# Peptides against a protein of PDB entry 7UQJ: the designs that were tried, part 50

Target 1, 160 residues: chain A of PDB entry 7UQJ
Amino acid sequence: PELYQNFNITPPRGVLFHGPPGTGKTLMARALAASCSSDERKITFFMRKGADILSKWVGEAERQLRLLFEEAKKHQPSIIFFDEIDGLAPVRSSKQEQIHASIVSTLLALMDGMDNRGQVIVIGATNRPDAVDPALRRPGRFDREFYFPLPDVKARFKIL

## One batch from the design tools (peptide; aimed at target 1 K56 V58 G59)

Design b2_p16_8_s3 (made by RFdiffusion4, then SolubleMPNN; from b2_p16_8, 11 letters changed)
Fold by OpenDDE base, seed 3:
Structure b2_p16_8_s3 (fold): chain B 160 residues (1-160), chain C 160 residues (1-160), chain D 160 residues (1-160), chain A 16 residues (1-16)
Amino acid sequence: as target 1 above (160 residues)
Amino acid sequence: as target 1 above (160 residues)
Amino acid sequence: as target 1 above (160 residues)
Amino acid sequence: ERIPLVRGEKTELPPE
């Protein structure tokens, strides 16, 4: 709400940052978190990686996602940043597809269950937006997308 | 309004991003545009360069600025990003000073004419904030400034 | 040589970018690659992730690392960027520790085997420098470290 | 991935 009430934007449940690797998606998510944070109104930034959700949270991924969303809700206003959210996409194994389906289903449910009155933003970052489960890209989920172009080589040159 | 009402900030007519070249000013401006954009509320991002305003728009710069602000107003909420706004500053030639004075005067008038109820943000980026005309840095214009530090000069120097 | 001869720095075999996630480590690595690249002297940028080395290269990780370093050497001047190099660290399983030990040993040997006369830079990025195997942080390996602070919350605040 | 970094690799912005 307040982060978004302050923008008079319906809080997107989720925003997808996509673009070539190293275009600053994660930097931007953090920058947004910090930018939207004030001394009076700190934004809590939660970061997870799609690959970590699959590999580190094997068998507990759904629970850890629930806990993450609960903690983000407790620490409103908050940003949940999923780096490499395409890493939730199944590697082409049937067993990974089942794990993926469960995790993605849980994430879908958590994003769908977010009260639009909550000050929780979910940011997904990927280099491969087409590798993100299409269900995550639907309205009420990661329904907003941001292309991070390679900072034009000239813009990069000016950065150095 | 809403973007800023939601932040409990008076909408700056303009925000100055300054810092060493390639500290991510342009990236941040684009990403702010992106971040403030929703499916329901797309922010239109307009980018111009101070040097292009002088070199490409010779004799039409004032008109192009007016058109830019009109288009930005038409496509609210919007961000007008002036990259290298210090490039509007005259190079030490009397002829460039006159051109600069006219362009800067037009930009001042356009920024002054923005209804604070409009969802148009003007972001200027520069590596040389002191080369930006002081009139542009006054309240109601680029009255907010952001220093983009070099990612710690020591960190850069050790990378290079 | 020339990349570093131009900087009058002894080419680090490796540079560790560390700092909170999304502080621009990957962006900076790419920006460095772009900045050190000229029309006359293109830098080849190789990107790998620590997590991908463990998960995608299971049983072939050592070979893929060798091939990567050979390819980087063939395409000099080049940058090998290991994103999330702390993802090479074992998750708390003895089996993962053995896999880690072999991969890290291979990476150590490859970094130690780099001729300082080669125009190959290895950049490791991590959010957890202390989770990087200490052997990788020794002289002649990732012997230079760069802290990527969160772009100061105040700098971000002023943007919004 | 191997990315040859050349001056002027315009990553095409996806169409707005």
Scores: peptide ipSAE 0.000, ipTM 0.196, DockQ to the pose 0.059
OpenDDE base, seeds 1, 2, 4, 5: peptide ipSAE 0.006, 0.000, 0.000, 0.000; ipTM 0.339, 0.196, 0.155, 0.219; seeds 1, 2, 4, 5 fail the geometry check

Design b2_p16_8_s4 (made by RFdiffusion4, then SolubleMPNN; from b2_p16_8, 9 letters changed)
Fold by OpenDDE base, seed 1:
Structure b2_p16_8_s4 (fold): chain B 160 residues (1-160), chain C 160 residues (1-160), chain D 160 residues (1-160), chain A 16 residues (1-16)
Amino acid sequence: as target 1 above (160 residues)
Amino acid sequence: as target 1 above (160 residues)
Amino acid sequence: as target 1 above (160 residues)
Amino acid sequence: ERIPLIRGAETELPAE
């Protein structure tokens, strides 16, 4: 049975977790992955950091993205979590356009190429959703957005 | 009254939050800042990302660090949170030594120059504490280390 | 000086952290413990899971609670964190009444027996505050409640 | 078992 069959919801291809830093986006993604993992059905959790994909794989970032998606597909059900996805696919600024354009194009193609029947979910976390290329925020990609509000300061005062 | 006077405790100059990514290090730092904020006493929370200090301000990273510490001192009580501090002060690998050496040296000097009476705490978060320059992990700097374990899988199952 | 003297607040004997699972209750409790520990004043953090006290200590749960509170008192200032406290003190359901009644009675007596001058805080975390025996939620026990809101529910539904 | 404070949780964050 599909991970989402029981929920009568089409599995989102991509979910954007956005909100102020330290709102628990990465923790939530891990918690979701763990919670969806039962004794009978372990979810494979892939985590990458956007800036690490760019900096460690200069000239091979596209290949590393392809390999990541292939590995996630091989290990279904799986979650691909991009921490700081704005570091991977920043809004095209003139000075870094070509390298970013190829990586963004590759990520777009990989997200578009995800079969709806695949038990692969992509979660992108960012503190700046508007710094993510708008093409990634379209239907069939990161079309679902989760806002992580700051825990209300008043709530924290009740702990002290 | 000094934030720590009443506790008879020297405020730690620096705290290293380390552990697997998405263990909530940044959330914790924010939670701590907010928990320490009362209606009468607001803590000023400064957040910087290690890689952002390097990448945005090539050749000005030292100046930006100085300005940050001055601003934190002006807005006491304050917390300086360095997210991904290993991106700011990586272990000196031979290939990037000069730029990193200057930044590390500046950060060391700023931490050493913190008056023990100052209500400024520095929190560094990393997934790789061993990738942080050991000089930063010495007494009077990031001399306290907080390990963020992965939330137990059993706890995560209750989240969904 | 008492841990709370400087805050002009009577130390709460007990704080109930409640909210949906994975809202960071356990993380917050650890952070609070960490935040209250300095070089000169280390807070001893005791963590127990409600279900573990019942399951690991069948027939000795009351003794283990007593020992825990004695140890926390010996190592003041201290925090006793009960993760999943609803597992320790569930609402009295008919089928488990006797064992739970003794444990609840013991925990109540231990919380009531805490000297107001003791630097021992009890934090209970639950996802189901209404599943905790109401006797624990009275003044002098878990009389302070901290709600951990879900990161916007709309965001979770987009992940599922 | 004392769950040791993860030693570094011994950080006094300044109380606001």
Scores: peptide ipSAE 0.000, ipTM 0.323, DockQ to the pose 0.068; fails the geometry check
OpenDDE base, seeds 2, 3, 4, 5: peptide ipSAE 0.000, 0.000, 0.000, 0.000; ipTM 0.192, 0.212, 0.256, 0.350; seeds 2, 3, 4, 5 fail the geometry check

## One batch from the design tools (peptide; aimed at target 1 W57, target 1 (a further copy) W57)

Design b2_p17_1_s1 (made by RFdiffusion4, then SolubleMPNN; its pose is not in this set)
Fold by OpenDDE base, seed 1:
Structure b2_p17_1_s1 (fold): chain B 160 residues (1-160), chain C 160 residues (1-160), chain D 160 residues (1-160), chain A 17 residues (1-17)
Amino acid sequence: as target 1 above (160 residues)
Amino acid sequence: as target 1 above (160 residues)
Amino acid sequence: as target 1 above (160 residues)
Amino acid sequence: ERQEEREKALKEAEEEE
C-alpha cells in the first residue's frame, strides 16, 4: 500500500519511462526507489536489461522472467526496472521471431498476474516507445508513460 | 491542495530549475510529475520550449501562452514545464525586442493570475538563470530556484 | 519527521549515491530537496565538494565540517550534499595523511552526533564507493546506498 | 572491458542486497 501511495500508483500498473538515451531513466528509477525505501521498509531494486535477457538466456528467457517476478515478490516491497524494454518486447511484426513473441507473452502474463496487494512496481525504460509492443502499454501493465527528453544536444556539445 | 502538498509548494509559485545543459532539469520535472500522479489523480504534463514559442508563433506567442495556461487549468492537476525559459524571457535590456517584452509581460500576468486554489505548477528550466528576467524570479512566480550542477566534466571525459 | 517520512529515512542515517560520473547524483539530491520543500517548509540545501573542503580549508576542514552541520541544523529541515565524498573520506590506507584521518573522524562524529529528531539528511555522492572509508558506510551513517548506472555509452555516442 | 566492469559492478550491487 505505502509504496504505491508514494508512487501514487494503483497496483499492479507498470510505468514506462521513455525518451532518448542518456536522459537518466535508470537514474530516476533508482532515485524513486531511494526516496521510497526507509529503514523500516527497504525497497529491493531489480534491474534487468531487455537485450541482455534475450542474449544471455537463449531458450530460458521466459523462465528467467518468472524467477525475476517471484524474487521481486519474495523481496517486496520491490521495484523491477527493465532497461531497454524495447529490446525485450519489440512491436509484433509478421517477421517477429517466435522467441520474442513468447517472451512478450510471458511478460504480459506476469504483469497481469500481479496481485493488487503486492508491493511490486514495474518500471520499463525505452528509447523507442513506438518499438514497444502495444499490448504492454494497456491498462494493468505499462499504462503510465513518462517521457524523458534529451538535454539539448547543443547544450551537450557546450559541455564537451 | 494535494498536488501542492506533494510538491510542498504553496500555489501559485513557480519553480526555476537552473544549471548547465545536460543536468537533467526536464527529466526531474517529469519524474516529479510521475511521483505525484496516481491512477486516481493523473497529473497532466505540458512541455514547451522557450525558443520554439518565439520561432513557431511569431505574433501569436502571447495567445499561445494564454491557451497553454487555460489548457493546464482545464486539465488540472497539471505541470507546465518551460524548457530553456531564458529563450522566452531574456533579461530586459535597453535593446530588447518589443516582441520579447510583450511575451515576458504576458507570462508574468499569467503567473500572477493563477488562483491559489489551482492545481497547476509551473517549472521553468534554464542553463542561464542570470539571463532570465528578474521579474519572473519574484514571489508568486519562479520564486523557488533549484540548481542542477554538471556532473563533473572530468568525470564525463573518463567515461567517454 | 515529515522530511524523513518523505525520504523514508530513519534519522540520522545518511544516503550514499554512487555510480559513474555524469549519472546525475547531484541532480537527484537537488530534485529530492525540491520535491520535499514546501512554502511552509523550505528545505535548505547545502552542497560541498569533498576535494574542495580539503583544498580550500587546509587545517580548518574539521571546523568547516562542524560549521556546516551546525548551519544545517539551524536551517532545518535541510539536506547536506557531499559531492565526490571519496575525495573527503578516502579509504584508510597505511599512507593516509593524518589530515584525511582527522577529517574522516570528524565527519563520523558529526553523523553519529545527529539527533534522531533532527530534520537533517546527509547525501554523499561518489564515483568510487570502494574508495569511501567503510566506517562511513556503517549503520547510522551512509547506511543506504543507491547505485546510479551510466546511461549506455553506446547510447551516448549515438547522440554525439 | 568496460562492459565486464559494468557487469561486475551490477553483480556486486546484486550481492550486497
Scores: peptide ipSAE 0.000, ipTM 0.218, DockQ to the pose 0.059
OpenDDE base, seeds 2, 3, 4, 5: peptide ipSAE 0.000, 0.000, 0.000, 0.000; ipTM 0.235, 0.212, 0.276, 0.348; seeds 4, 5 fail the geometry check

Design b2_p17_1_s2 (made by RFdiffusion4, then SolubleMPNN; its pose is not in this set)
Fold by OpenDDE base, seed 4:
Structure b2_p17_1_s2 (fold): chain B 160 residues (1-160), chain C 160 residues (1-160), chain D 160 residues (1-160), chain A 17 residues (1-17)
Amino acid sequence: as target 1 above (160 residues)
Amino acid sequence: as target 1 above (160 residues)
Amino acid sequence: as target 1 above (160 residues)
Amino acid sequence: ERQEEREKALEEARKEE
């Protein structure tokens, strides 16, 4: 309850952070995890990269996703942050390997299976929201989307 | 000598950066590496992710850790930064694979084997200090711990 | 054209971000990608880690690099950001595995093969510019280098 | 000068995040 009140999220909802890379999505997902922690209520933060799940766990990615969600539930209040979630859940219309389709299906099932009473928030970060499977962007999944605007063009002119 | 004086560390000591993710642990470990470098004294910075050592080097992770420490010694003054060190050195009481236990044992031995005259600092970053093997948190290892506070709740309200 | 005008880059040129780690190279590369995007012109940002290309794609890293560059060309204006590029393209004089030498050769060929009319910028970030193959630092490749200075020693004194 | 301006930019970007 309280974590979702803090995040203004109706469970089981994910938040999609999208925007150009290094607009601070990872920093912000992490900052959110941190800002919602008190000395009395430590939030456990789980971070995974989408492409790492596919590449490190060939043949076990579904099991590792399940274990991640179970661990997040066990250590609630918790945040699961998927960095580069478009690497995990590319659009199904893409010529994706059957492994990708299976992992996406597992992630969908895990998000749909989250208890409304759970204190688990899922944050996905992507640089390409249009590359994320639209099924993940439906109500009860990543149904809140936040655009991370570019740091002002001013930051660019200091480098160029 | 000088690096440890700069870091106010009694060798062979590691620094544990802990706190919610994106509180800038990686940024700070990196910033420290950078701030201690002068034009006259470049610090060599080695970065590894804990989970990457386990996954990329199945069967060779111990050797790769040894090589990392030898390279750090060869290129001193140097910093070894382990990002997500809880992924490398989970609590031994956890049902860890024998591989994890072996890697942790190797890391402990490497930290204990660091010469007091060496200019090698080890920084571990974690989001879960309680998930790090307590053996790593003993004197002569990661015996200094720094909490990275949350960026102010104000950053949250820009997203929520 | 316009992306290169915006980056003040003569194509096909890469930018090497070097400096101590967490000087914000990754953040800045990402911030640049972001700041150059307008509502009318979204820049597609591709991020890869050098060590991940070598380890995740054993035997296919060359193909994955080619696919990355083709995808970047297809989705132009685009930025390819290689984080930890010294992990991808270590100095050839190093006792590198033949795999590393092949990947470096492929990356060189891809950078040399970029069309001057393309709106693809390649940014490499490294903590060790001297560990990057000098062939990557030649004109038409990473021929602009930006040092990321240390965050002031003041940041250090908060940790030390 | 350019280095100090870049440092300030990085600090500002870090504060805006």
Scores: peptide ipSAE 0.000, ipTM 0.187, DockQ to the pose 0.025
OpenDDE base, seeds 1, 2, 3, 5: peptide ipSAE 0.000, 0.000, 0.000, 0.000; ipTM 0.214, 0.317, 0.303, 0.217; seeds 1, 2, 3 fail the geometry check

Design b2_p17_1_s3 (made by RFdiffusion4, then SolubleMPNN; its pose is not in this set)
Fold by OpenDDE base, seed 1:
Structure b2_p17_1_s3 (fold): chain B 160 residues (1-160), chain C 160 residues (1-160), chain D 160 residues (1-160), chain A 17 residues (1-17)
Amino acid sequence: as target 1 above (160 residues)
Amino acid sequence: as target 1 above (160 residues)
Amino acid sequence: as target 1 above (160 residues)
Amino acid sequence: ERQEERQKALEKAAEEE
C-alpha cells in the first residue's frame, strides 16, 4: 500500500514490467523489493519464471500458483515477481493448450481475490506485452505497465 | 538531502536520466522514489510528461509548472519526474517557438528558486540529452546526468 | 544481510551486474543504494572504476582496495560498486601482467575476508562477464549474477 | 574530486556504452 500511496496512485494489484529481453526488469523488481525493505519492514521477494511453472509443475501448476500467493500473503509485505510471464499467460488463441488456459484462469482468479489492503504486490516481467493475455492487463490485475524499452538503434547511431 | 548524503555527494537540484528510448528511466525514477520511502518518511512522486505539459496546457503550461513545484514543496520530501523532458525543453534554436522559450525559462527559474535544503528532487528523463537546452544542464539544475545506455549491438552478437 | 534475507537467499558477498554497455548497471546499483537507505539507516555508496584503480593507483592499487574495504566497513551499512570490474580483474591469461594478478589476488582476499554478518555489499558491473576472472564468480565472492541483457535485435525488428 | 571522478566515470561509461 505505502509504495503506491507515495506515488499518489491507487495501489495496482499487479504491475507489468515489459520491454525487450535485457532491459533489467528482473533486477528492477529486486531493486524495488530491496528499496522498500527496512529493518522494521522486511519485504519478502518471491521470484518465479513463467516457463518454469509450466514445465516443472505440469499438472500441479495451478496448485503451485495458489501456494505461491498464500505464501506471499503469509509473508506480507511481499512482492511476487513473475519473470517471463508471457510464458505463463500467453494470449488466448483458438489453438491454446488447455493447460495454459487453466493456469491463466488460476492467475486471474488469484489476482482478483487479492485484498486491496493486502501488502502483496505482483510484478510480471515480459519481453512480449502483446503475448500476455489481455485479461491480465485489466484493472485490478496488471493495471500498471512499465515499459523497459529498447533504445532506438537509429538514436544509438546518432550518439556514437 | 539524505539520498545524496548516502552517496557522499552534494544534493543536486536536478538529475538528468538520459539514454535511448527504452532504458527504464521512468521505472528507475519510480524505484528511487519507492526506495527512499519508509513507513516514517513517505516520498511523494510527481510525474509529468514534457509533451503533455506543452499540449494539454497550451497557454497554462508555465502556471502548471509553478503549481507542480509548489505542490512538490508542500508534499516534501518529494520527487518531480519529467518524462521526455526534451519535449518540454528543446534546445534553444533561432526558430524556437516563443511558447517553448517561455516554458524553458519558467523551468529554469523554478529550478534556480529551489532551496538547497529542500527535500525536493527533480529527475528529468530524455532519449536525447543533446536535445535538452544546455541551460538546464548547468550547476544547480540538472547538474548530474545518469546515462541509461544502449547495450552494444556488437557486444550482443558476441554473446549470441 | 537484510536485503538478501528479504530475497530468501543467503547474502552473497558480491553481486555481479553484467550486460552489454548501456544497460543501466551503474544506475541500478545507485538505485539499490538509495532504496535501502532510510532516515534511520543510511547506506554509504562507494563507487570505483576498475580501470581507474589500475591507472591512477599504479603501485598503490592493492593498498587503495584495502582502504576502500576498510572505509566501507567503517561506514556500514555500505555498498561498494566497482564499475567496469573486468578492467580490474581480467581473466587470468598466460600473458597477464603481474600487476593485474596482484590486484585480482587482493580483491579475492578482501571478498573472502568479509564477515558474512557485515552490512557491506559489493556490486561489480561489467560489459564482459566472460572477461572477469572466474575466481571472482565463485561462492562467497560475486556468487550472484544479474544479467542486464541486450534486447534481441530480431525482436526489435519485429516491434518496428 | 570524488564527484568529478563519479561524473567522469558516468561519462566514460556513457562513451563506452
Scores: peptide ipSAE 0.000, ipTM 0.224, DockQ to the pose 0.056
OpenDDE base, seeds 2, 3, 4, 5: peptide ipSAE 0.000, 0.000, 0.000, 0.000; ipTM 0.219, 0.199, 0.177, 0.211; seeds 3, 5 fail the geometry check

Design b2_p17_1_s4 (made by RFdiffusion4, then SolubleMPNN; its pose is not in this set)
Fold by OpenDDE base, seed 5:
Structure b2_p17_1_s4 (fold): chain B 160 residues (1-160), chain C 160 residues (1-160), chain D 160 residues (1-160), chain A 17 residues (1-17)
Amino acid sequence: as target 1 above (160 residues)
Amino acid sequence: as target 1 above (160 residues)
Amino acid sequence: as target 1 above (160 residues)
Amino acid sequence: ELQEEREKALERAREEE
């Protein structure tokens, strides 16, 4: 609730930050966490990299996702930030390993299971929103998207 | 020279941006490129990801590095930005694939071969400076390092 | 050329503006056209709505696209703005009418046929970048994307 | 200086946001 008020957004279950690499997606997520943190109310910031969840936790990625969401719920208000989420939840191809499909299915279930009244925000960051499974971009999941333009274009957005 | 004057730094051959993920390393590199570009003087910004050079260019990574440095020299003033450079040049272990050792050796040679009078800056970004081969962090290579603190710490640095 | 200098971007053939409805995509496209226009050099702004090209020009949509690109070329420097481009170039489904496939193919060919030395910029706007045919999002077409965050998030980008 | 320029570039990049 209050986190969403601080975010001035209808409480998304998930927010997708997308844009070219190095446009400040991850910085923004951290800056948001910092700006919403006070001495009285610290926001717990959980960061995971999509490819790291797949590569570091071979055979336990689903469990690690569950643990992450449980930990975020225990430490609410909290932000779960998935950097390079396209590495975790690539678009389902017929050639995708069953492992990736299971992880995506787990993430979908976890996002669907998020209490909309919870103080847990999920932020996914990607350079390739089209490489993210469209099921994650549906209402109740990463249903809000934020783009991060290149700095050269940001400068012009100010001049305009 | 002038690029280094615009950077207000003694001309490094290379600059290492390091800090936690999402501290704006890549954004800063792009913002620097944009801020140093004028209508009269465009800076060419080359971006490569360390892991991408290894994975996309299997057997040609050394050649692609050479081409990148040649292209940057042709389009000077230019910035070569290596994002996640720890993926390209991991610390040499006795168990490291000979391929990684060859790529690191090529990058070392390319950085050593950079004309200090050239308008080519190399920026490496990493979350793990200790995972970067120490040979790359020596004088004449990535000999300047910039830490990117978390926003919570940045906010405190402004308040102090 | 100069339009691209004003855009401080490598001359894209096309730029995709995406974001939630009401985030100022169309406003920004118009503001860009206005800011790049001087008394000495007016930029011609062509606006079309994707759904309108399909619905208003039944059987002539391909011809109207050709005419639009020709007119933009005649009146260069110019901007072609496609609002709701997802209505023009939806992701190809097996159930899509052959008409839509022909229109998309025509737009692809027109974007491919754009002289990179021309002073014609194509801006597509959508709320649903995933609903745009991926072929349009390839290099040499809408190869740069810009997202328009909600105002509530824009306000925080200023506060951070 | 580079930290200040970084802060200024970050401030400019933040202002540019």
Scores: peptide ipSAE 0.000, ipTM 0.329, DockQ to the pose 0.038
OpenDDE base, seeds 1, 2, 3, 4: peptide ipSAE 0.000, 0.000, 0.000, 0.000; ipTM 0.266, 0.338, 0.196, 0.171; seeds 1, 2, 3, 4 fail the geometry check

Design b2_p17_2 (made by RFdiffusion4)
Pose (drawn by RFdiffusion4):
Structure b2_p17_2 (pose): chain A 160 residues (1-160), chain B 160 residues (1-160), chain C 160 residues (1-160), chain P 17 residues (1-17)
Amino acid sequence: as target 1 above (160 residues)
Amino acid sequence: as target 1 above (160 residues)
Amino acid sequence: as target 1 above (160 residues)
Amino acid sequence: PPPDPPPLPPPEPYVPP
């Protein structure tokens, strides 16, 4: 941590996995979760699938998001993987419902808001990156974007 | 206050930060929240978002807004910051649930019934200005609209 | 009434001020209420909003609306003004609450219960006219309309 | 009559670190 405090830099804590289906996005997230449970320092893995938080009560989806990010603050070494994040956080439109834009606005305030979110890495896997809200694709929240392509010749040889 | 009585004008008590993502809106609100807590006279910063207002009960979201504005009047030199305010206050629509139009109506009534002395300042950052209700964006509610643009060369040099 | 009842032209049961925001609709009702700064028993003015009638309880909103109308009948020549009548009477649908729908179901029955010798006039204001419920715009209700547009050049000169 | 909602505490001011 002194190497990051040597400068006045904060580490990048957000990655957006994107690419075609079957290219290794969830596999990479699964290997990262299996590696986080075997290096004897507790990196807590939080798995979230799509719109897991959707509820029929008003304000319970934003409450579940606030609880997920808070339980991430309780154990500092924690990771949040959002599988199929284009279903949880679509581009905010006036035509669609307010539960969607309200979830996106809560995710924006919880990733880079007024309060610091802690040592929480946030990973989102998507097949449709342009269905993710563009305010979620900027540094401070999903700094990096890993494009997982269809494998080339050498990579297909290696996979086989 | 005599200058604002000599000319028959009321000081603006509302600001709407708006601009592209990552241009300085939450940063300015964080710097103002740190400047509220330093000096010989204290300004109270009230931070809010859509999650700690929206409730599942009838008449509880508007009661939380009223408690916020009454508590800010109690601590009378005050700032109220609503981040991602288009999620809290969308454009009123009949094709939406009534809780969002009821929040916008309660917010319009509470802003039209403030102290009328520049004591409670209300600051909102929407990232998208068209999504916010046009009744809130008229002078009397959010008087000033600060456009935080993408920086030009001299501004990028100063930021770097 | 000695003059206007000679010709049998009935006064309106519901007059609707509608227009863009900031066009002076609340000023016209405030000026008519300052024309109620006159002696008693003539042009009693009631200033209500799309809020501060609707409550947590299930009967105080309709009971208070019936009581407001009864006090309007008690002082014979009287005016009831509903500022932000889309807050009190939104569009009834299947995303609508039950308390607002019953407020509309009682306001309609109270406007049809108003006699033909027109001594209670109900003026209502809105910035979004096709968001008030369609039933109050039928004949025998809010049927005469006043459009308040943005000012032209001479009107802006007089305002300045 | 509808059940009463649980009461909520008053809003607290934000304190920066």

